Peptides against a protein of PDB entry 4LZF. Designs and how they scored, part 2

Target 1, 155 residues: chain A of PDB entry 4LZF
Amino acid sequence: GGRLVVFPNGTRKELSADGQTVKVMFFNGDVKHTMPDQRVIYYYAEAQTTHITYPDGMEVLQFPNNQTEKHFPDGRKEITFPDQTVKTLHPDGREESVLTDGTIIQLNPDGSKVIQFNTGQREIHTADFKRREYPDGTVKTVYSDGRQETQYPTG

## One batch from the design tools (peptide)

Design b1_p8_2_s2 (made by RFdiffusion4, then SolubleMPNN; from b1_p8_2, 3 letters changed)
Fold by OpenDDE base, seed 4:
Structure b1_p8_2_s2 (fold): chain B 155 residues (1-155), chain A 8 residues (1-8)
Amino acid sequence: as target 1 above (155 residues)
Amino acid sequence: SSELVEPT
């Protein structure tokens, strides 16, 4: 019940019997799939890149180097790098990288940086200091002028 | 333009 249309330029269009799926195979090797769930899958042959668009505005890009990018409708972007680091770019300018070992690196719009180590330690970088927080509640601060402060946990 | 239509 489906149909195949072949155009003079070599482009081919496949239609499912129910009309809910359309596959266009372009003469240059590109492919466009329109799915029943209204997602559109683009494959760019030369770039070997897959681009999926969803009806809610979500977009997913898959690159030949195994990088994946998700573009959320709210403006957030999530990049999975080839090394499997996941970087989230938030609309407010905050960036968060999650490393494969569980370490989280946050870059804040004010320029501060927070590293949450997989050990449970946290390091905070500001213009004024670097601070290391330990799981036991100890906090060590090194100020920009070289001064150091240690705060001990209280019960 | 012309096209070839094939049933599937």
Scores: peptide ipSAE 0.041, ipTM 0.726, DockQ to the pose 0.183
Fold by OpenDDE base, seed 1:
Structure b1_p8_2_s2 (fold): chain B 155 residues (1-155), chain A 8 residues (1-8)
Amino acid sequence: as target 1 above (155 residues)
Amino acid sequence: SSELVEPT
C-alpha cells in the first residue's frame, strides 16, 4: 500500500505503493503531483491555475477562464483563448492566430500583417500599402499615398 | 520528526 505523511503545518504527502506517484497537498490548498511519466502538475489554489512541467522543458498552463498556454522548449508559445482562437508566438517575434472560422492572421517582425480569410481571399498590410488578393487572381492595392490599383487575371 | 505516517 501507499503512505500518507502529515506534517505539523497541515501539509499532506501521499505516496503510491510503487513510489511512482507523489501527491503533496500544501496547507494553503496548493497541490503538487509528480507522475510516473515525470511530469509535475502544480495546482495553485488561490489562482485556480494548473501548471504542468514536463521533463523535456515543455510547460502547460491552464487558467480558470479556460485559457491554455503551451510553452515549448524552443521558446515558442501557443495560447488557446477561451473563444478557441489559437495564437502562436514564435521566438523570432512572428505571431500567428488561427480563428475558429479558419481565418489565419499573421503579424510579422517587420510590422507587416497578412490575413488569410476562410474564403480564400488574402490581405497584406505593409507600411506602403494594403493589398487584397482574390481567388480568381484579381489583386487590389491601396497605397499609402491614396493611389489605388486593380490588377485583373487576364490582360 | 513530528510527521505522521499512515498507511493508504
Scores: peptide ipSAE 0.041, ipTM 0.729, DockQ to the pose 0.165; fails the geometry check
Fold by OpenDDE base, seed 2:
Structure b1_p8_2_s2 (fold): chain B 155 residues (1-155), chain A 8 residues (1-8)
Amino acid sequence: as target 1 above (155 residues)
Amino acid sequence: SSELVEPT
């Protein structure tokens, strides 16, 4: 059989019979589960937040507003917002947001931005210009000095 | 203070 240990401060520790699962119920309502696969699940009662740590260094945070954050061992972070937008922060500083309609927004380390619309249009923002690329091959550019140019598809 | 152990 398993074991239950009750500490003077009110903390309780449950051990499975095989010793592979440990549940600690802290006096403040926090809970810590150590699982057979070596993942550790923390529940913070006051914050109502779940924090899972994996032996490979992966971490998952689940917040009460339905936001989820994944922290990868390589330094990448993936945030799923309550509206189901997924934002990825890459170690090189690049950020990518994927909206529910399929629109992709990329922020580059140099400050440039690329929006891939679900319509097939793409917009590029740099320090020097904003450029709109259309599915038919038309490209419109507005430069920072106010100059504009349109490139028409060949045909 | 004392630790209580309950077998299951």
Scores: peptide ipSAE 0.039, ipTM 0.713, DockQ to the pose 0.136
Fold by OpenDDE base, seed 3:
Structure b1_p8_2_s2 (fold): chain B 155 residues (1-155), chain A 8 residues (1-8)
Amino acid sequence: as target 1 above (155 residues)
Amino acid sequence: SSELVEPT
């Protein structure tokens, strides 16, 4: 019930019997699948890269080095690196990295940085100070002018 | 992907 079309350049097009799946095998080795759920899967043979596009505007890129990128319709980008670090890039310029050990690093548009350590400690970097927050409630601040301050959980 | 050539 399916149909096969062979083009003069060697490209082949396969249609399922129900017409819901289309597979194009290009002469250069590229492959395009149109699926029943309307997602389109491109395989680029030379780059060995897979690119999936969804009808809602989402895109997924899979690279041969095991890196994956998700591009969301709202402009957010999520990158899973080969080492399994996950980095999220937000439309407002904020960046968040989640490391495999559970550490979270946040870079803010104003230039400030926040590190949430897997130990429960938190470090905040601004133009004016570096601050370390401890699980017991102690807070240590080193200001840009060299002054230091310690705040204890009792006061 | 590449441009398709129609069958003759």
Scores: peptide ipSAE 0.041, ipTM 0.746, DockQ to the pose 0.176

Design b1_p8_2_s3 (made by RFdiffusion4, then SolubleMPNN; from b1_p8_2, 3 letters changed)
Fold by OpenDDE base, seed 1:
Structure b1_p8_2_s3 (fold): chain B 155 residues (1-155), chain A 8 residues (1-8)
Amino acid sequence: as target 1 above (155 residues)
Amino acid sequence: SAELVEPV
C-alpha cells in the first residue's frame, strides 16, 4: 500500500504504492501533488491559488475568483477572466481579447487597435484615424483632424 | 512553498 510520513513540524507526505504520486500537505495548509505525468500541482492555502507546472515549462494558475492564467514556454500568456473573456498576451507585445460574443479586440505594439465585431464589422484605430469597415464593403473613416470620409462599395 | 523538514 501507500505510505504516510508525518514530520515533526506537522507536514505530512503521502506516497502512492507505485511511488508515482506524492502528496505533501505542509503545516501552513499548502498542498503539493507530484503526478505520474510529472506535472506538479501546488495549492497555496493563504492565496487559495492553484499553480500547475508541467515538464515542458507550461504553467497554469487558477485563482479563487475563477481567473485562469496559462503561461506557455514560448512566453505567451493566456488569461481566462471570470467572465470567460480570453486574453492572449504575445511575446511581441500584441494583445488579443476574445469576448464571449465572439468579438475580437487586438492591441498592437504600435498602439493601433483592431476590433472584429461578431456582426462582421471591423474597426481600426490608429493615431491618424478611426475606420469602420462594414460587411457590405462600406468604409467610414474619421481622421484625427475631424475630417470624415465614407467609401461605398459601388464607387 | 513551506519548508520540508525531515523526521528527527
Scores: peptide ipSAE 0.064, ipTM 0.787, DockQ to the pose 0.177
Fold by OpenDDE base, seed 5:
Structure b1_p8_2_s3 (fold): chain B 155 residues (1-155), chain A 8 residues (1-8)
Amino acid sequence: as target 1 above (155 residues)
Amino acid sequence: SAELVEPV
């Protein structure tokens, strides 16, 4: 059957009968689960945070405020905020936020920004201009020097 | 996490 080991410091270790599941309950309240699928689930009692590590290098952090962070093996990080906004941090420095209304905000390593609004409008920010693209094909550009241009879909 | 010590 399963085994329970009690350590002098108060830590407890539970082993399943098949040996596939191990639960360590540390004296400080932390818990470590080793699962049959090789996931390791850490619970940090003081922080009330769960940290799951996967054999492929994936990591998932779950915070008490309902924020979740995924750390991918490729170096990408995905943060799901309590409001369900999802922010992705790419290894190249690009950041992407997807809002609950479907708006997508991209920050590029060169400092440019692209906003894809849920209305179908897109706004591009560069060092030289801000550009708004409309669903009808109209494009408005405001340059840093104050000049403005409008391109019409029929032009 | 806390450290593991040897069982009694």
Scores: peptide ipSAE 0.063, ipTM 0.789, DockQ to the pose 0.177
Fold by OpenDDE base, seed 4:
Structure b1_p8_2_s3 (fold): chain B 155 residues (1-155), chain A 8 residues (1-8)
Amino acid sequence: as target 1 above (155 residues)
Amino acid sequence: SAELVEPV
């Protein structure tokens, strides 16, 4: 069977019968689970935050406000906000937010922004223009100087 | 995290 070790400071350690699962309940209320798949689940009692570390370097943070952060081994970070917006921070500096309605907002390292609307329209913002692309292939560009251009799908 | 103290 499993074993329970009680330490003088009040920390408790539970070991599964096979030794593959270890649960440490610290005197401060923190809890650490070491799992058979080698993930470590740490619960910070005061912060009410769960931190999962995976053997491949993946990390998952779960905050009491319902925010979740995934830290990928490649340096990418994915944040699920309480409103369920998912923001991805890419190693190259690109940021992408996916809204609950399916709208995607991309911020590029060059300062440009791309919005992919749930309607299939796409809007591109640069220093020089804002461009709206329509599902039918029409493209409207408004330049910073106020000029406008419309391109048609067959042109 | 908290310190693990060995049992007596």
Scores: peptide ipSAE 0.065, ipTM 0.788, DockQ to the pose 0.201
Fold by OpenDDE base, seed 2:
Structure b1_p8_2_s3 (fold): chain B 155 residues (1-155), chain A 8 residues (1-8)
Amino acid sequence: as target 1 above (155 residues)
Amino acid sequence: SAELVEPV
């Protein structure tokens, strides 16, 4: 059967009968689970945070405010905020936020920003201009010098 | 994480 090891400092270690599951209950309240699939689940008692590490290098953090962070082996990070907004940080420096209403906000490494509204409108921000694209094909551009340009769908 | 020590 399983066994329990009690350490002098109060830490306890539970081993399954097959030895594939290990639960360490640290004296400070932290808990470490090593699972048969080799994922490690660590619970930080003071922070009330769960940290899961996978053998492929994937990591998942679960915070007490209901925020979840995924750290992918390729360097990508995905943050699910309490409001269910999902923000992806790409290795190339691009960031993408998907709001619950379907709005997508993209931040590019060059500092430009693209907003894709749920209405079908798109707004592009660069150092030189702000541009609004409308579903009917109209495009309005406001340049940094104050000049404005409108392109109509009929030409 | 806390330190593991030798069991009693």
Scores: peptide ipSAE 0.063, ipTM 0.790, DockQ to the pose 0.198

Design b1_p8_2_s4 (made by RFdiffusion4, then SolubleMPNN; from b1_p8_2, 4 letters changed)
Fold by OpenDDE base, seed 1:
Structure b1_p8_2_s4 (fold): chain B 155 residues (1-155), chain A 8 residues (1-8)
Amino acid sequence: as target 1 above (155 residues)
Amino acid sequence: SSELVEPV
């Protein structure tokens, strides 16, 4: 069977019979699980946050507001918000949000923004213009100087 | 996480 170690400060350590699982219950309410697959699960009692670390360097944070963050070894972060929007933060500074309706919002390092709507329309924001592209090939541009242009697919 | 303290 497993065994239990009780420390003078109130911390408790449970070891499975096979030694593959270790559970430490700290005196402050924090919990640490070491699993057979070598992932380590930290529960921070005060913050009510779960932090999972994997041998490959992957980290997963689960917050009490139902937000989840994945920290990939390559530096990419993926945040699932309570509303189920998924935001990816890339190491190059690019950010991409996927909304529940399928809309994709991209923020580029150069400050430009691209919105791919679920309708097939696309909007591009730059320092010089905002441009709306329609599925039929129509393109509307509003320039920073107030000038507007509409391009039609048939000329 | 908290520090592990060995039994006395």
Scores: peptide ipSAE 0.045, ipTM 0.749, DockQ to the pose 0.177
Fold by OpenDDE base, seed 4:
Structure b1_p8_2_s4 (fold): chain B 155 residues (1-155), chain A 8 residues (1-8)
Amino acid sequence: as target 1 above (155 residues)
Amino acid sequence: SSELVEPV
């Protein structure tokens, strides 16, 4: 069977019979699970936060407010906010937010922004203009000086 | 996390 070790400081260590699972219950209420798949699950009692580390370098943080953060080995981060918006931070500095309604907001390293609406419309923001692209192929551009241009699908 | 102290 499994084993239980109780340390003088009150920390407890549970070992599975096969030795593949280790659970450490620290005196402060923290818990560390080492799993057969080599993931390590930390629970920080005071912060009520769960931190999972994977052997490939993936990390998952779960916060008490229901926010979840995924830290990918390539440096990408994915944050699921309490409102279920998913924000991806790319290594190149690009940020992408996917709203629950399917709207995608992209912030580019050059400062430009692209909004892909759930209606199929797309809006592009640059230093020089805001451009709205419609599903039918119509494109409306409002330049920073107030000029407007409309491009039609066949033109 | 907390320190693991070996039992006596």
Scores: peptide ipSAE 0.044, ipTM 0.747, DockQ to the pose 0.180
Fold by OpenDDE base, seed 5:
Structure b1_p8_2_s4 (fold): chain B 155 residues (1-155), chain A 8 residues (1-8)
Amino acid sequence: as target 1 above (155 residues)
Amino acid sequence: SSELVEPV
């Protein structure tokens, strides 16, 4: 059958009868669950943080402020903030934030920034200019030297 | 040893 092991230091280990589930309750309040699907669930009592590790290398962190972080095997990280903004950190250094209103903000490794607004407008920031693309095809560019150009849609 | 093993 299942077993409960109680160690002198106060740590407790619960084993399911089938051996597929193991729960370790550490003396410091931390908890480790080993599940049948091979995921390991760590609960850090002091931090009140849950850390799930998957056999494929995926990791999920759940923080007490409702922030969730996913660490993908490819090196990508996805952070869901308490406000439900989702930020993706790519291994190439690119960052992408998706706001709850659908706005997408991309930070590129070259330092450029692209904002896709929920209005359909797009703004591109480079070292040389800021460019606004409008849904009607109008493009407005403001250069770093203060020059401005407006390109109108061709009929 | 003061370890306890109990059935679950």
Scores: peptide ipSAE 0.040, ipTM 0.722, DockQ to the pose 0.140
Fold by OpenDDE base, seed 3:
Parts: C-alpha cells; sequence; structure tokens
Structure b1_p8_2_s4 (fold): chain B 155 residues (1-155), chain A 8 residues (1-8)
C-alpha cells in the first residue's frame, strides 16, 4: 500500500500507506522523516547530527559528542553537556547550571552570581560583597572595601 | 537536506 519514488539523482521518497509518514533519503546520506504527530526529524549525515522540529516551534538538536540542545518557543535554551551538566539560558539573560553533584550556579543579568552548594551552603557574589550563608543560619559577608561582617543565628 | 530533482 505504500509508495516509493526514486529520483534521477538517487534520492528516494517513501510514503506510508496511510500517507501520515514520509521518509526522504537524500543522495548525500541525509534523511528526513515527517511523522504523524507533525514533527520533522532531520539527520545530517556528514555532521552526524539529528535535528527535530515540532509544530509548536520547539527544536531539539542531538550532536555526535552526546550533547543535546532544546530550543523552546519562549526563547529559553536548555543544553545537556556530555558530562551531564544541564545549562539553561533564559530570554532575560539569566543562566543556570546544574552540576551532577547537585550544585546550582546562577548568573544574573546584573552581573551577580549565586552558588547553591550540595552541602546546603549558599554563596552570593555582587559588585559590593561576597556572602556565604550556612545551613545553621550564620551569614558571613566580605565587602569590597575589606570590611567583614558575621551574623549569627541567635542575634 | 538537499534539493529534489523531478522524476523522469
Amino acid sequence: as target 1 above (155 residues)
Amino acid sequence: SSELVEPV
């Protein structure tokens, strides 16, 4: 029930019997699948990269080094690196990295940095100070002018 | 992807 079309350049087009799946095998080794759910899967043979496009505007890139990138319709980008670190890039310029040990690193558009350690400690970097927050409620601040301040949970 | 040639 399916149909096969063979082009003079060697490209082949396969149509399913129901017409819902289309597979194009290009002469250069590239492959394009159009699926029943309207997602389109491109395989680029030379780059060994897979690119999936969804009807809602989402895109997924899979690279041969095991890196994956998700591009969301709202402009957010999520990158899973080969070491399994996940980095999220937000449209407002904020960046968040989640490391495999549970550490979270946030870079803010104003230049401030926040590190949430897996130990429960938190460190905040601004133009004016570096601050360490401890699980017991102790807070230590080192200001840019060299002053230091420690706030204890009892006081 | 590449450009398709019309079948003969």
Scores: peptide ipSAE 0.046, ipTM 0.753, DockQ to the pose 0.177

## One batch from the design tools (peptide)

Design b1_p9_1 (made by RFdiffusion4)
Fold by OpenDDE base, seed 1:
Structure b1_p9_1 (fold): chain B 155 residues (1-155), chain A 9 residues (1-9)
Amino acid sequence: as target 1 above (155 residues)
Amino acid sequence: SRLPEPTIP
């Protein structure tokens, strides 16, 4: 059989018969599960947040507003927002957001920004210009000095 | 021994 340890402060510790699972129920309502696969599941009762840590360094956070964050061992973070937008934060500083409508927004470490719209239009922001590319091949550029240029497609 | 409260990351 398993074991139950009850501490004077009200914390309870349950050990499975096989010794592979440990459940700690803290006096404040927090719960910690150590699983056979060595993942550790923390539930913070007051915050209603779940934090899972894996032996390879992966971490998953689940918030009460339905936001989920994945923290990868390489430093990458993936955030799924309540609206189901997925934002990836890369170790090099690059950020990518994928919206539910298919729009992709990329923020680059140099400060440039690229938006790939679901319409097929693409917008590029740099220190020198904002450029809009249209599906028909038209390209409109607004330069930082206020100059505007349109390049028309050739058939 | 007493187990401490976990800390929210």
Scores: peptide ipSAE 0.057, ipTM 0.780, DockQ to the pose 0.143
Fold by OpenDDE base, seed 2:
Structure b1_p9_1 (fold): chain B 155 residues (1-155), chain A 9 residues (1-9)
Amino acid sequence: as target 1 above (155 residues)
Amino acid sequence: SRLPEPTIP
């Protein structure tokens, strides 16, 4: 059978018979699970937050508001917001948000922004202009100096 | 020995 250790501070430690699973129930209500696959699951009772750490360096945070964050070993982070928007933060500084309607918003390290609408339209924001690309090939550009250009579809 | 509570990241 397993083992149960009760510490003077009220913390309890349960060990499985095979020793591969360890459950620590801390005096403050927190719970720590060490699993056979070596992942460690922390539950913070006060914050009602779950933090999973994997041996490869992956980390997963689950918040009570239904937000989930994944921290990848390569430095990438993926945040799933309560509204189910998924935001990816890349190591190069690029950020990408995918909305539930399929719209993709990209923030680039240089400050430019690209929006790929679910309609097929694309909008590009730079320091010099805002540009709207339409599915039919029309491109409208408004430059920072107020100049406007329309490029009509070719062919 | 006593186990301390974990730290919240």
Scores: peptide ipSAE 0.055, ipTM 0.784, DockQ to the pose 0.143
Fold by OpenDDE base, seed 4:
Structure b1_p9_1 (fold): chain B 155 residues (1-155), chain A 9 residues (1-9)
Amino acid sequence: as target 1 above (155 residues)
Amino acid sequence: SRLPEPTIP
């Protein structure tokens, strides 16, 4: 019950019977899907990239190397790399990477870095020190001047 | 009318 329109340039437009789904197959191999939920799916044939735009402003990019990028309406950007590392870029400038082993790496706008290891250890990097926090409550700090300090749990 | 090619963002 749908319709097919073929344009002189070779572009084809397929319309569903209800008109809610539209598929445009461009002469260059690109494809545009307009879906009932109003998301628009662009496939760029040459780049082999899929770009999905949602009515709420969200965008999803899928690249041929298996990288996926999500652009959220709030300005957050989430990148899933081919190795399945997920990096989130926050509007405030904070970056967070979640590795496949569960390790979390945070880069803060102030330049500090926090690593949350899958072992439960946490390492904080600042301009002044590197600090390692252990699950037992022990904290070791190496200061930029070379001084080292160990703090033990009081329990 | 003729549909234009989409632009890669």
Scores: peptide ipSAE 0.054, ipTM 0.779, DockQ to the pose 0.145
Fold by OpenDDE base, seed 3:
Structure b1_p9_1 (fold): chain B 155 residues (1-155), chain A 9 residues (1-9)
Amino acid sequence: as target 1 above (155 residues)
Amino acid sequence: SRLPEPTIP
């Protein structure tokens, strides 16, 4: 019940019977799908990359190396790397990486870095010091001048 | 008319 239109240049257009799905197969191998949910799916044959655009402004890129990028309407970007690390880039410049082992790495706009290890330890890096916080409450600080300080838990 | 080729974003 659908329709097939073949253009002189070799491009083919398939329309579903209800008219809600349109598939364009371009002469170069690229494919464009318009779906009933109003998302548009572009497949670039040469790059083997899929680009999905949603009506709310969301965009999803899927690369042949299994990397996925989500571009949110608020300007945030989320990258899932082939190793399944997830990196979020925020509009304010903050970056957060979540590793597969549960470790979280935060890069702040001021240049400071915070690592939350899966062991419960936390490390803070600033221009002035590196600080390690332990689950038992112990805190070790190494200052830029070489001084070291240990703060022991109370109780 | 013929449809144009899409471009990489």
Scores: peptide ipSAE 0.061, ipTM 0.791, DockQ to the pose 0.145

Design b1_p9_1_s1 (made by RFdiffusion4, then SolubleMPNN; from b1_p9_1 with R2P T7E)
Fold by OpenDDE base, seed 2:
Structure b1_p9_1_s1 (fold): chain B 155 residues (1-155), chain A 9 residues (1-9)
Amino acid sequence: as target 1 above (155 residues)
Amino acid sequence: SPLPEPEIP
């Protein structure tokens, strides 16, 4: 059978019979599970936060407000906010947010911004202009100098 | 920053 060790400080350690699962219940209420697949699940009782580490370097954080963060081995991070917006932070500095309505917001390292609306419209923000692209092929540009340009569809 | 884990005695 399994083994239970109770330490003088109140920490408890449970070992499975095969030794593949270890559960530590710390005196402060924290819980640590080491699983057969070598993932480690740590629950911080005071913060009510779960931290999962995987042998490949993947990490998952689950917060009490229902926010989840995934930290990938390549440096990418994926944040699922309580409103279910998903934000991806790429190693090159690019950020991409996907809203629940399907809108995609991209922030580029150079400071430019691209919004892909769920309507099919696209808006590009640069230091020099704001540009709106419409599904029919119309493009409207407002330049930083105040000049405006409309390009009509080439049909 | 990740919270420190308590030590096992």
Scores: peptide ipSAE 0.102, ipTM 0.793, DockQ to the pose 0.254
Fold by OpenDDE base, seed 5:
Structure b1_p9_1_s1 (fold): chain B 155 residues (1-155), chain A 9 residues (1-9)
Amino acid sequence: as target 1 above (155 residues)
Amino acid sequence: SPLPEPEIP
């Protein structure tokens, strides 16, 4: 059979019969589950947040607003917002957001930005220019000095 | 940063 330990401070510790599962119910309402697969599930009662840690170093946070965050062992962070937008932060400083409509926003470490619209248009922002690429092959560039250039498709 | 865990006595 399992074992229940009740501590003087109100914390309770439940051990499964096989010893593979440990559940700690802290006096403050927090709960810690150590699972047979070696993942640890933390529930923070006040924040209503679940934090799962995996033996490979992966971490998953689940917030009460339905936001989830994944912290990968390689240093990447992936945030799924309540609206289901997914934002990935890379260790090199690059960020990528994928919107539910298929739009992709990329922020590069050099400060440049690329937006891939669901319409097939692409917009590129650099220190020197803003460029819009259209599906028909037209490219419009507005340079930082105010100069504008339009490149028309050949056809 | 992970939230702090209460101490187990």
Scores: peptide ipSAE 0.094, ipTM 0.792, DockQ to the pose 0.230
Fold by OpenDDE base, seed 1:
Structure b1_p9_1_s1 (fold): chain B 155 residues (1-155), chain A 9 residues (1-9)
Amino acid sequence: as target 1 above (155 residues)
Amino acid sequence: SPLPEPEIP
């Protein structure tokens, strides 16, 4: 059968009969599972946070507020917020947020920002202007100097 | 950063 080791400090270590699963229950309430697939599941009792590490370098953090973070081996991070907004942080500094209503917000490394609204409107922010594009083809631009321009659809 | 794990005796 399996094995149970009880340490003087109260830490317990359970070994499966096949030796493929190891569960450590630390004296402070933390729990560490080493699984047959070599993923390691660590539960921090005080923080009520779960940290999963995979052999390929993938990491998953689960917080008590229902936030989940995925840390990819390439440096990309994906955060699912409690409201189910998903934010992706790319290694190049680009950030993308997808809201539950379908709105997409992109922050670019050059400082520009693009919002694709669920209504089909798009807003572009640059150092030089803020531009709103409407589904009918109307485009409104407010330039940094305060000048405003409206472009109407042809037809 | 992840929190440190307690030492296993």
Scores: peptide ipSAE 0.093, ipTM 0.789, DockQ to the pose 0.235
Fold by OpenDDE base, seed 4:
Parts: structure tokens; sequence; C-alpha cells
Structure b1_p9_1_s1 (fold): chain B 155 residues (1-155), chain A 9 residues (1-9)
């Protein structure tokens, strides 16, 4: 059978019969679960935050405002905001936000920005121009000097 | 960063 250890300070430790699951309920209200898959789930009572660590180095933070952060072993971070926007931060400095409507916003390390609208339109922002690409293949470019150019798919 | 865990007695 399982075991329950109660410490003088009020901390409680529950062990499964196989020893694969350990639950520690700390005197301060924090809870630590060690799971059979070796993930560790720590709940911070005061902050109402859950921190999950995985054997491969992945970490997940869950905040009381419904924000979730995933820290991947490759250095990538994924933030799910309360509004369900998902922002990915890449190790190279690139950022990608996926909005709930399907719009994707990419921020590149060079300062350029790409917006992929849910309509199929794409907008590219660089130091030199803003370019709008349309699903039909039309491309409109507004250059920083004010010049405008339209390119048509038929030439 | 997450807070440190309290010690287990």
Amino acid sequence: as target 1 above (155 residues)
Amino acid sequence: SPLPEPEIP
C-alpha cells in the first residue's frame, strides 16, 4: 500500500505503493508531485502558479491569469496569453505570434516583420518598404521614399 | 523565475 508521512511542521508526503508517485504537500500550501514519467509538478500556493519540469528539460509554467509558458530544451519559448494568442520566441531572436483569428505576425531579428492575415494576404515590412501580397498574386509595394509599385501575376 | 521550494524535513 501507499504511505503517508506527516511531519511535525505540517508537511505531508504521500507515496504510492510502487514509489513512482510522490506527492508532497508543504506546510505553506505548496504541492510537489513527482510522477511516474519523471515530470515534476510544483504548485506555488501563494502565487497560484504551476511549474512542470520534464526529464528532457522542458518546462511549463501556468499562471493564475491563464497564461501558459513553455520552455523547450532547444531554447524556444512559447507563451499562450490569456486571450489565447500564442507567441513563440526562437533562439535566433525571431518571434512569431499566432492570433486567435489565424493571423500570424513574425518579427525577424533584422527588424523586418511579416504579417500573414487570415484572409490570405501577406504584408512584409522592411527598412525599405512595406509590401502587400494578395491571394491572386498581386503585390503592392510602398517604398520608404514614397514610391509605390504594383506587380501583377500576369506580368 | 519560479520561487524555490521549501525544504522537506
Scores: peptide ipSAE 0.096, ipTM 0.791, DockQ to the pose 0.261

